# Peptides against a protein of PDB entry 5EIB: the designs that were tried, part 314

Target 1, 366 residues: chain A of PDB entry 5EIB
Amino acid sequence: VDLEPGTMDSVRSGPFGQIFRPDNFVFGQSGAGNNWAKGHYTEGAELVDSVLDVVRKESESCDCLQGFQLTHSLGGGTGSGMGTLLISKIREEYPDRIMNTFSVMPSPKVSDTVVEPYNATLSVHQLVENTDETYCIDNEALYDICFRTLKLTTPTYGDLNHLVSATMSGVTTCLRFPGQLNADLRKLAVNMVPFPRLHFFMPGFAPLTSRGSQQYRALTVPELTQQMFDSKNMMAACDPRHGRYLTVAAIFRGRMSMKEVDEQMLNVQNKNSSYFVEWIPNNVKTAVCDIPPRGLKMSATFIGNSTAIQELFKRISEQFTAMFRRKAFLHWYTGEGMDEMEFTEAESNMNDLVSEYQQYQDATAD
Target 2, 366 residues: chain A of PDB entry 5EIB as posed
Amino acid sequence: VDLEPGTMDSVRSGPFGQIFRPDNFVFGQSGAGNNWAKGHYTEGAELVDSVLDVVRKESESCDCLQGFQLTHSLGGGTGSGMGTLLISKIREEYPDRIMNTFSVMPSPKVSDTVVEPYNATLSVHQLVENTDETYSIDNEALYDICFRTLKLTTPTYGDLNHLVSATMSGVTTCLRFPGQLNADLRKLAVNMVPFPRLHFFMPGFAPLTSRGSQQYRALTVPELTQQMFDSKNMMAACDPRHGRYLTVAAIFRGRMSMKEVDEQMLNVQNKNSSYFVEWIPNNVKTAVCDIPPRGLKMSATFIGNSTAIQELFKRISEQFTAMFRRKAFLHWYTGEGMDEMEFTEAESNMNDLVSEYQQYQDATAD

## One batch from the design tools (peptide; made by RFdiffusion4, then SolubleMPNN)

Design b2_p28_1_s4 (from b2_p28_1, 22 letters changed)
Fold by OpenDDE base, seed 1:
Structure b2_p28_1_s4 (fold): chain B 366 residues (1-366), chain A 28 residues (1-28)
Amino acid sequence: as target 1 above (366 residues)
Amino acid sequence: SEVLKKLQEEEERRRKEREEEMERLREE
């Protein structure tokens, strides 16, 4: 789905464009112009019914519908505005199904779109209320991984999208292969979301290796385990050492010893015990899938629900507040029929979310 | 304008319903 036809043509002409049904390509003509209000209330609102018709058709064809997965950016107008409209409408029609998102967070290091803080804040407001699980994929973190870890001098959107795709493949492993931990979206939510509003995940993927080092690196369970818990390996731009993990899931892929995985997972928890809440029992879950990802002997995917995720929301909030105090570009949104009050409500809800994470960070068992 | 207003009213209604549900879950 897109409000611009050119993006759909790019997907269709791509190496995997044929895996999608032609009738499932729904697109507009005008685009959202990086405006959340255009995506949510005008251009997106005109297209949403056509998308819902496709969603219904595909849902009816499912033998067992678990829920929905949306991949979108929060900095743009379509992914943010129309994406959150679509989430809202699907949630209304399918209230008993899981709503999962892969939400790409904007960064000034990656995009020059000045209104990204507005689009992100307005989107987060919707995601807090209307999703069950949100993977926070931060363009800042992806850029830093590409530059620092992968040794890419000039990271491209292709390089960032490769990390996104690896992460998405990793977190969905349990859904695609039988007999795994978190074998369905609901089990994932039960294991990962102890509090309904605190459903924002910090993903990570290992191995991350520079092209020059790939041939010489032995992939071992200890190395994967160490890398997935490294603060520099998080796909969200927050340091887990500045918060506490509420819950963690680790998904290993490839032929490895389950015993070695369990030993390494126990060791990393013990070494990092100060970064876990002590009052949630059995808050670390581990899965092993014998089927490696394409091109790797083994991998590990990390899913963290950490109070440190508040750093991401604080960054967005600070940028939002700096713009909103000046009423910068506000007329672009109000001209699409938005009220200024919606900005204040979205800011307030995001600040409340930050406060909730802080409260649970400061909570002790004593 | 009418579609936008209806969407806004619907979102506000759903938000309030969820806030009330969350408050009930916190009191239990």
Scores: peptide ipSAE 0.009, ipTM 0.380, DockQ to the pose 0.033; fails the geometry check
Fold by OpenDDE base, seed 3:
Structure b2_p28_1_s4 (fold): chain B 366 residues (1-366), chain A 28 residues (1-28)
Amino acid sequence: as target 1 above (366 residues)
Amino acid sequence: SEVLKKLQEEEERRRKEREEEMERLREE
């Protein structure tokens, strides 16, 4: 789905374009112009019914519909505005189904779009209320991983999207292979989301290795485990050491010893015990899938529900507040039928979310 | 358990306060 036709043409012409049904390509003509309100109230609102018709059709074809997965950017107008509209509409129609998102957070290091803080804040407000699970994929973190870890001098969107794809493949492993822990979206939510509003995840993927170092790197369970828990490996621009993990899931892929995985997972928990809340028992879940990802002997994917994620929301909030106090570009949003009060609601809800994370971070086992 | 209950009660209170504030702003 896109408000721009060119994006759909690129997917259709791509190496995997033929795996999608032609009728499942829904697109507009005008685009959102990086405006959340165009995506949510005007251009996106005109297209949303056509998307919902496809969603209904595909849902009816499922023997056991677990829920929905959306991948979108929060910086643009389409992914943010129309994406959150679609989430809301799907939630209204399927209130008993899981809503899962891969939400790409904007960064001024990657994009010069001045209104990204508005689009992101307005989107986060919708995600807090209408999603059950949100993987926070921060373009800032992705850029830093590409630059620092992968040693890419000039990271491209292709390089960032490669990390996103690896992460998405990792976190969905348990859904695609039977007999695993978190084999369905609901079980994942139950294990990962102790509090309904605190459903924002910090993902990570290992191995991440520069091209120059690939030949020298052994892929071992200890190395994967160490890298997966490294603050520099997080796909969200926050430091886990500044918060506490509420819950963690680790998904290993490849032929490895379950015993070795359990030993390394226990070791990393013990070494990092100060970074976990003590009042949530058995808050680390481990899964092993014998099938490695393509091109790797083994991998590990990390899912962290950490109170440190508030750093990401604080960054967005600070940028939002600096613009909103100046009433910068508000007429672009209000001109599309948006109320100025929705900005204040979104800001307030995001600040409350930050406060909630801080309260749970400071909570002791009383 | 008591801390968690208090946190949930405070979250519900904040939600209601926001809803009431938004209703007031719509009536002005």
Scores: peptide ipSAE 0.015, ipTM 0.330, DockQ to the pose 0.390; fails the geometry check
Fold by OpenDDE base, seed 5:
Structure b2_p28_1_s4 (fold): chain B 366 residues (1-366), chain A 28 residues (1-28)
Amino acid sequence: as target 1 above (366 residues)
Amino acid sequence: SEVLKKLQEEEERRRKEREEEMERLREE
């Protein structure tokens, strides 16, 4: 789905364009112009019914509908505005189904779009209320991984999208292979989301290796485990050491000893015990899939529900507040039918979320 | 703990209040 036709042509002409049903390409003629309000109330609102018709058709064809997965950017107008409109409409029609998102967070290091803080804040407000699970993929973290870890001097959107693809492949492993932990979206939610509003995940992937170092890197379970818990491998620009893990899932892929995985997972928990809440028992889940990812002997994917995710929301909130106090570009949104109150409500809800994470971070077993 | 229970109850209250507010905004 896109408000711009050119994006759909790029997907169709891509190496995997044929895996998508042609009738499932829904697109507009006029883009959102990086405006959430255009995506949510005008251009996106005109297109949403056509998308819902496709969603209904595909849902009816499912033997067992678990829920929905949306991949979108929160910085743009289409992914943010129309994406959250679609989430809201799907939630209304399917209130008993899981809503899962891969939400790409904006960064000043990657985009010059000045209104990204508005689009992101307005989107987060919707995601807090209308999603059950959200993977936070932060363009700032992706850029830093590309630059610092992968040693790319000038990271491109292609480089960032490669990391996004690796993450998505990793976190969906348990859904794609039978007999795994978190084999369905609902079980994932039960295991990962102890409090309904605190459903924003920090993903991570290992191995991350520069092209120059690939030849010298041993892929071992200890190295994967260590790298997976390293703050530098988090795909959200948050330091887990500044918060506490509520829940963790680790997904190992490849032929490895389950005993060795269990030993290393216990060791990393013990070493990092101060970064876990003590009042959630058995809050670390481990899965091992014998099938490695393409081109790797083994990998590990991390899913963390951490109170450190508040750093991401604080960053967005600070940028939002600085713009909103000046009423900068506000007329672009109000001119599309938005009320200024919607900005205040979105800011308030995101600040409440930050406060909730902090309260649970400071909570003790007493 | 009693603290965690209170935090959860407060979160659930705030969630319901926001849900009701969003429902009102959808009806307008």
Scores: peptide ipSAE 0.017, ipTM 0.381, DockQ to the pose 0.267
Fold by OpenDDE base, seed 2:
Structure b2_p28_1_s4 (fold): chain B 366 residues (1-366), chain A 28 residues (1-28)
Amino acid sequence: as target 1 above (366 residues)
Amino acid sequence: SEVLKKLQEEEERRRKEREEEMERLREE
C-alpha cells in the first residue's frame, strides 16, 4: 500500500514483485507530502476502503487468522497517517485479532523532513491505543550501527533496510517454524506485554560485524549472547542501562547446544540483574531454531520490553514541543481537517506513556 | 510497595484473561 505509485512500481518490477498478487497492490496518485493529516483524513481516507477490501479477502482465505502485521515509517505521511488509519479500521473490524507493527522511527541524522516530529507523535498516539505489539526500529540506531559497528562511512537506506530485514526475519522466526516458543502472535503478547500500554519493543540482532572483521570473528553462543545484550546493538536509540527490562525474548538460530544457550542466558541475566525488574518472574524467554538465516551459521535476535524506551519517546516529544509551541507548519495539518486539540491529546498520551514507564522502572519489591 | 502490589495484581489478572482467551481459541 502506498499513496504514491512510484514505490509500488519499484516493488512490482523488483526481484520479488511476482510473489505478490497483482490485486494486492493498492496505491494512490497524489501522495501524502510527508503530512500525517493527508495520510489520515484526506488522501489516505479516499484509499482506505480499497485496502480494507483486500484485507478482508486475504483474511477470509486464511485457515487460522492470528492477526495483522504492518510495516511502516512514522516520519512520512503515508506510513504514519494512512498506516495508523488502517490500524484503526482493522481494529474496528477485527477487535479479537492481534495488531503487530514494525514502526520505523524518524531521525534527523537520516531525514531532513522538518515535520517528522508531528507525524511520529500523532502516530505514537494511535499505536498506544490500537496495537498489541510494536517493534520500535529507530533510524538513528540503525545509522549508528551502520557507521560504528559495520564501519560504513556513508550509510545508505539500503544498509539500514538490510538491518531491518534481518531483525524482522529474526523476530518472526518462531511464527514461521513449528514447535517454537511464542509460535503465535497472541502467545508472544502474553509473554512480552505484562501491561497493555507498554507494548513497545526494542529489537536487536547478532552477529553484526564489519566486512573487514568478518574473517576474524568466531560465531559462538557466548559472543552472540554478549552482542545481543550490548546497548550498541539495539535497533532503538535508547540505552537499556538507563532502564529496566520488564520482559525479554531471545531467539537463537543455527545448530548449537541448548545447554550452552541456557547457561549463557543465565550468565547474562545474572551479570545484568540490576537492569531487570525483580518482580516479574520468568521474564526472560529463550527459543532455539536449528535453521540458521541465509549466509550465517548462527544468529541471535533480541526482543526487549524495557523502560529505557522512554528515551526514544522523550526525544520525539522534545522535538514535537519545540515545533508545536511555535505553531510551525500547523496550518498544513489543520487545512486537512485536523483540530489543534488532536496534537495536544497526542502529546499528552505520549507523555503519559513516558510517565508509566518511569513508574514501573522505579517500582521495587519493597 | 503498594504501587508494586497493584501492578503485580493487574499483571496477574491480565495474564489469566489472556490464558482463558487462548484456551477458548484452542477449543475452537
Scores: peptide ipSAE 0.020, ipTM 0.421, DockQ to the pose 0.087

Design b2_p28_2_s1 (from b2_p28_2, 11 letters changed)
Fold by OpenDDE base, seed 1:
Structure b2_p28_2_s1 (fold): chain B 366 residues (1-366), chain A 28 residues (1-28)
Amino acid sequence: as target 1 above (366 residues)
Amino acid sequence: SREELLAEARKRAKEFEEKRRLEEELEE
């Protein structure tokens, strides 16, 4: 789905364009112009029914519909505005199904789109209420990984998207291969989300290795485990050491010893025990899939529900507030039929979310 | 207070554990 036809043509002409059903390409003509309100109230609202028709058709063809997965950017107008509209509409029609998102968080380091803080804040307001699981893919973190870890001097969108793809593949491993922990979206939510509003995940992927060092790197379970829990390896721009993990899932892929995985996972938990809440027993879950990712002997994917994720939301909120106090560009949104009150509500809900994370971070016996 | 927050957190954690147990029982 896109409000811009050119994006759809790029997908169709791509190496995997044929994997998508032609009838499932729904696109607009005008785009959202990086305006959430265009995506949500005007251009996106005109297209949403056509998307819902496709969603219904595909849902009816499913033998066992678990839920929905949306991948979108929160910085743009289409992914943010229309994406959240679509989530809302799907939630209304399928209230008993899991809503999962891969939400790409904007960063000033990656994009010059001035209104991204508005689009992101307005989107997060919707995601808090209408999703069950949201993977926070932060362009800030992706950029830093590309630069620092992958040793890319000038990270491209292609480089960032590679990390996104690896992460998405990793976190969906249990859904795609039988007999795994968190084999469905509901089980994942039940295991990862102790508090309904606190469903924003910090993903990570290992191995992350620069091209120059790939040939010399031995992929071992200890190295994967260590890298997976490294703050520099998180795909959300927050430091887990500044918060506490509520829940963690680790998904290992490849031929490895389950015993070694369990030992290393226990060791890393013990080493990092101060960064977990003590009042959620068995809050780390580990899965092993014998099937490695393409081109790797083994990998590990991390899913963290951490109170440190508030750093990401604080960053967005601070940027939002700085613009909103100046009433910068508000007329672009209000001109599309959006009420200014919705900005205030979204800001308030973001601040409430941050406060909730802080509350559980402060809930300690020490 | 910190103690009240901890008490509430522990209460909700028990509810979370119960939900997990129920889900596991439904899969067996």
Scores: peptide ipSAE 0.487, ipTM 0.919, DockQ to the pose 0.017; fails the geometry check
Fold by OpenDDE base, seed 4:
Structure b2_p28_2_s1 (fold): chain B 366 residues (1-366), chain A 28 residues (1-28)
Amino acid sequence: as target 1 above (366 residues)
Amino acid sequence: SREELLAEARKRAKEFEEKRRLEEELEE
């Protein structure tokens, strides 16, 4: 789904365009112009019913509907505004189904779109209320990984999207292969979300290696385990050492010893015990899938529910506040039928979320 | 207070573990 036809044409003409049903391509003509309000109240609102018709059709064809997965950007108007409208409408129609999102967070390092903090804040407000689990894929972190770790001098959207694809493939491993931990979306939510509002995940992937070093690196279970817990491998621009893990899931792929995985996972938990809350027992879950990702012998994917994720929301909030205090560009949103109070409500809800994370971070025994 | 926050956190954690246990029992 997109409000711009050119995006759909690119997907359709791409190497994998034929894997999608032609009837499932829904697109607008005017775009959202990087405005959340256009995506949510005007241009997106005109298209949403056509999308819902497709969603209903596909849902009715499912033998066992677990829920929905949305991939969207929070910086643009379509992914943010129309994406959150779709989430709200789907949640209303399917209140008992899991809503899962891959939400790409904006960064000034990646885009020059000035209103991205508004789009992100307005989106986060919707995600707090209407999703059960959200993978925070932060363009800030993706850029830093590309530049610092992968040694790419000028990271492209293609480079960032490669990391997104690797992460999505990793976290969905258990859904795609039988007999795994977290084999469905509900099980994942039950294992990862101790508090309903605190459902924002910090994803990570290993190995992350530069093209020049890939040929010479022997991948081992200890190395994957160490990299997976390294802040440099996190796809959200947060340092886990500044917070505490509520829950963790680790997904290993490839032919490896389950015993060795369990030993290394125990070792890394013990080494990092100060970065876990002590009041959630057995808060680390591990899965092993024998099927490696394409082009790798083995990989590990990390899913962290950490109070450190508040650093991401604080960054967005600071950017939002700096613009909103000046009333910068508000007329672009209010002109599309949005109330200024919705900005204040969204800001308040995101700040409340930050406060909730901080409260649980501070909930420690003396 | 910090003690009240910890008590609430522990209560919620117990509810979380019970929910996880029930889900595991449904899969067996």
Scores: peptide ipSAE 0.473, ipTM 0.916, DockQ to the pose 0.017
Fold by OpenDDE base, seed 3:
Structure b2_p28_2_s1 (fold): chain B 366 residues (1-366), chain A 28 residues (1-28)
Amino acid sequence: as target 1 above (366 residues)
Amino acid sequence: SREELLAEARKRAKEFEEKRRLEEELEE
């Protein structure tokens, strides 16, 4: 789904374009112009019913519908505005189904779109209320991984999207293979979300290796375990050492010893015990799938529910507040039928979310 | 207070664990 037809043409003409049903390509003509309100109230609102028709059709074809998965950018108008509208409408129609998102956070390092803080804040407000689990993929973190870890001098959107794709493949592994831990979206949410509003996850993927060092890197369970818990490997621009993990899931792929995985996972938890809350027992879950990803002998995917994620929301909030105090570009949003009060509500809800994370971070016996 | 926050957190953590247990029982 896109408000711009050119995106759909690119997908359709791509190597895998033929795997999608032609009728499932829904697109607009006018785009959102990086305006959340245009995506949510006008251009997106005109298109949303046609998307919902496709969603209904595909849902009816499912023997057992677990839920929905959305991938979107929070910086643009389509992914943020129309994406959150779609989430809201799906939630209204399917209140008992899981809503899962991969939400790409904007970064000044990747885009110069000045209104991204508005789009992101307005989106987060919707995600807090209408999603059950949200993987926070921060373009800043992706850029830093590409530059520092992958040794790419000029990271491209293609490079960033490769990381996103690897992560998405990793976190969905358990959903695709029978008999795995967290084999469904509901079970994943139940295991990962101790508090309903605190459903924003910090993802990570291992191995991440530069092209120049790939041939020299050993793929071992200890190395995967070390890398996936490394602060520099997080795909959200926050330091897990500045917060505490509420819950963690690790998904290993490839032929490896379950015993070795369990030993390494225990070791990393013990070494990092200060970065976990002590009042949630059994808050780390590990799954192993014997089928490796394409081109790798083994991999590990990390899912962290950490109070450190508040750093991401604080960054967005600070940028939002700096613009909103000046009433910068508000007329672009209000002109699309949006009320200025919704900005204040979104700001307040995001600040409340930050406060909630901080409260649970401070909930310690020490 | 921090103690009140911890007490509330522990209470909610028990509710969380109960939800996990119930979900596991539904899958068996």
Scores: peptide ipSAE 0.463, ipTM 0.913, DockQ to the pose 0.017
Fold by OpenDDE base, seed 5:
Structure b2_p28_2_s1 (fold): chain B 366 residues (1-366), chain A 28 residues (1-28)
Amino acid sequence: as target 1 above (366 residues)
Amino acid sequence: SREELLAEARKRAKEFEEKRRLEEELEE
């Protein structure tokens, strides 16, 4: 789905355009102009019913519908505004189904769009209420990985999207291969979300290796385990050492010893015990899939529900507040039918979310 | 207070663990 036809044409003409049904391409003509309100109240609102018709048709074709997965950017107008409208409408129609998202967080390092803090804050407000699980993929983290770890001098959107694709492939491993931990969306939510509002995941991937060093790197279970818990391998721009893990899932892929995986996972938990809450027993789950990812002998994917994710939301909130206090560009949103109160409500809800993470971080016996 | 926060966290964690246990029992 897109409000711009040119994006859809690029997807259709791309190497994977044939994997999508032609009738499932829904697009507008006017675009959202990087405005959440255009995506949510005007241009997107005109298109949403056509998208819902496709969603209903695809849902009816499922033998066992688990839920929905949305991939969107929170910086743009379509992904943020129309994406969250679609989530709301799907939640209303399918209240008993799981809503999962891959939500790409904006960064000033990657985009020149000045209104991204508004789009992101308004989107997070919707995601807190209407999703069951959200993977936070932060363009800040992706850029830093590309530049510092992958040694790309000028990271492109293509380079960032490659990391997004690797992350999505990693976290969906258990859904794609039978007999694995968290084999369905509901089980994943049950295992990862101890508190309904605290459903924002910090994904991580190992190995992250530059092209120049890839050929010299031996991939081992201990190395994968260490890298998976390294802040430099997180796809969200937060340091897990600044918070505490509520829950963790680790997904290993490739031919390896389950015994070695269990031993290394125990060792890393013991080494990092101060970064876990002590009041959630068995809060680390591990899965091993014998099928490696394409081009790698082995990998590890990390899913963390950490109170450190508040750093991401604080960054967005600070940027939002700096703009909103000046009423910068506010007329672009109110002119599309938004109330200024919606900005204040979104800001408040995001600040409440940050406070909730901090409260559970501080809930310790020590 | 920190003690009240910890008490609430522990209560919710028990509910969470019970939900996880029930989900595992339904799959067996």
Scores: peptide ipSAE 0.469, ipTM 0.914, DockQ to the pose 0.017; fails the geometry check

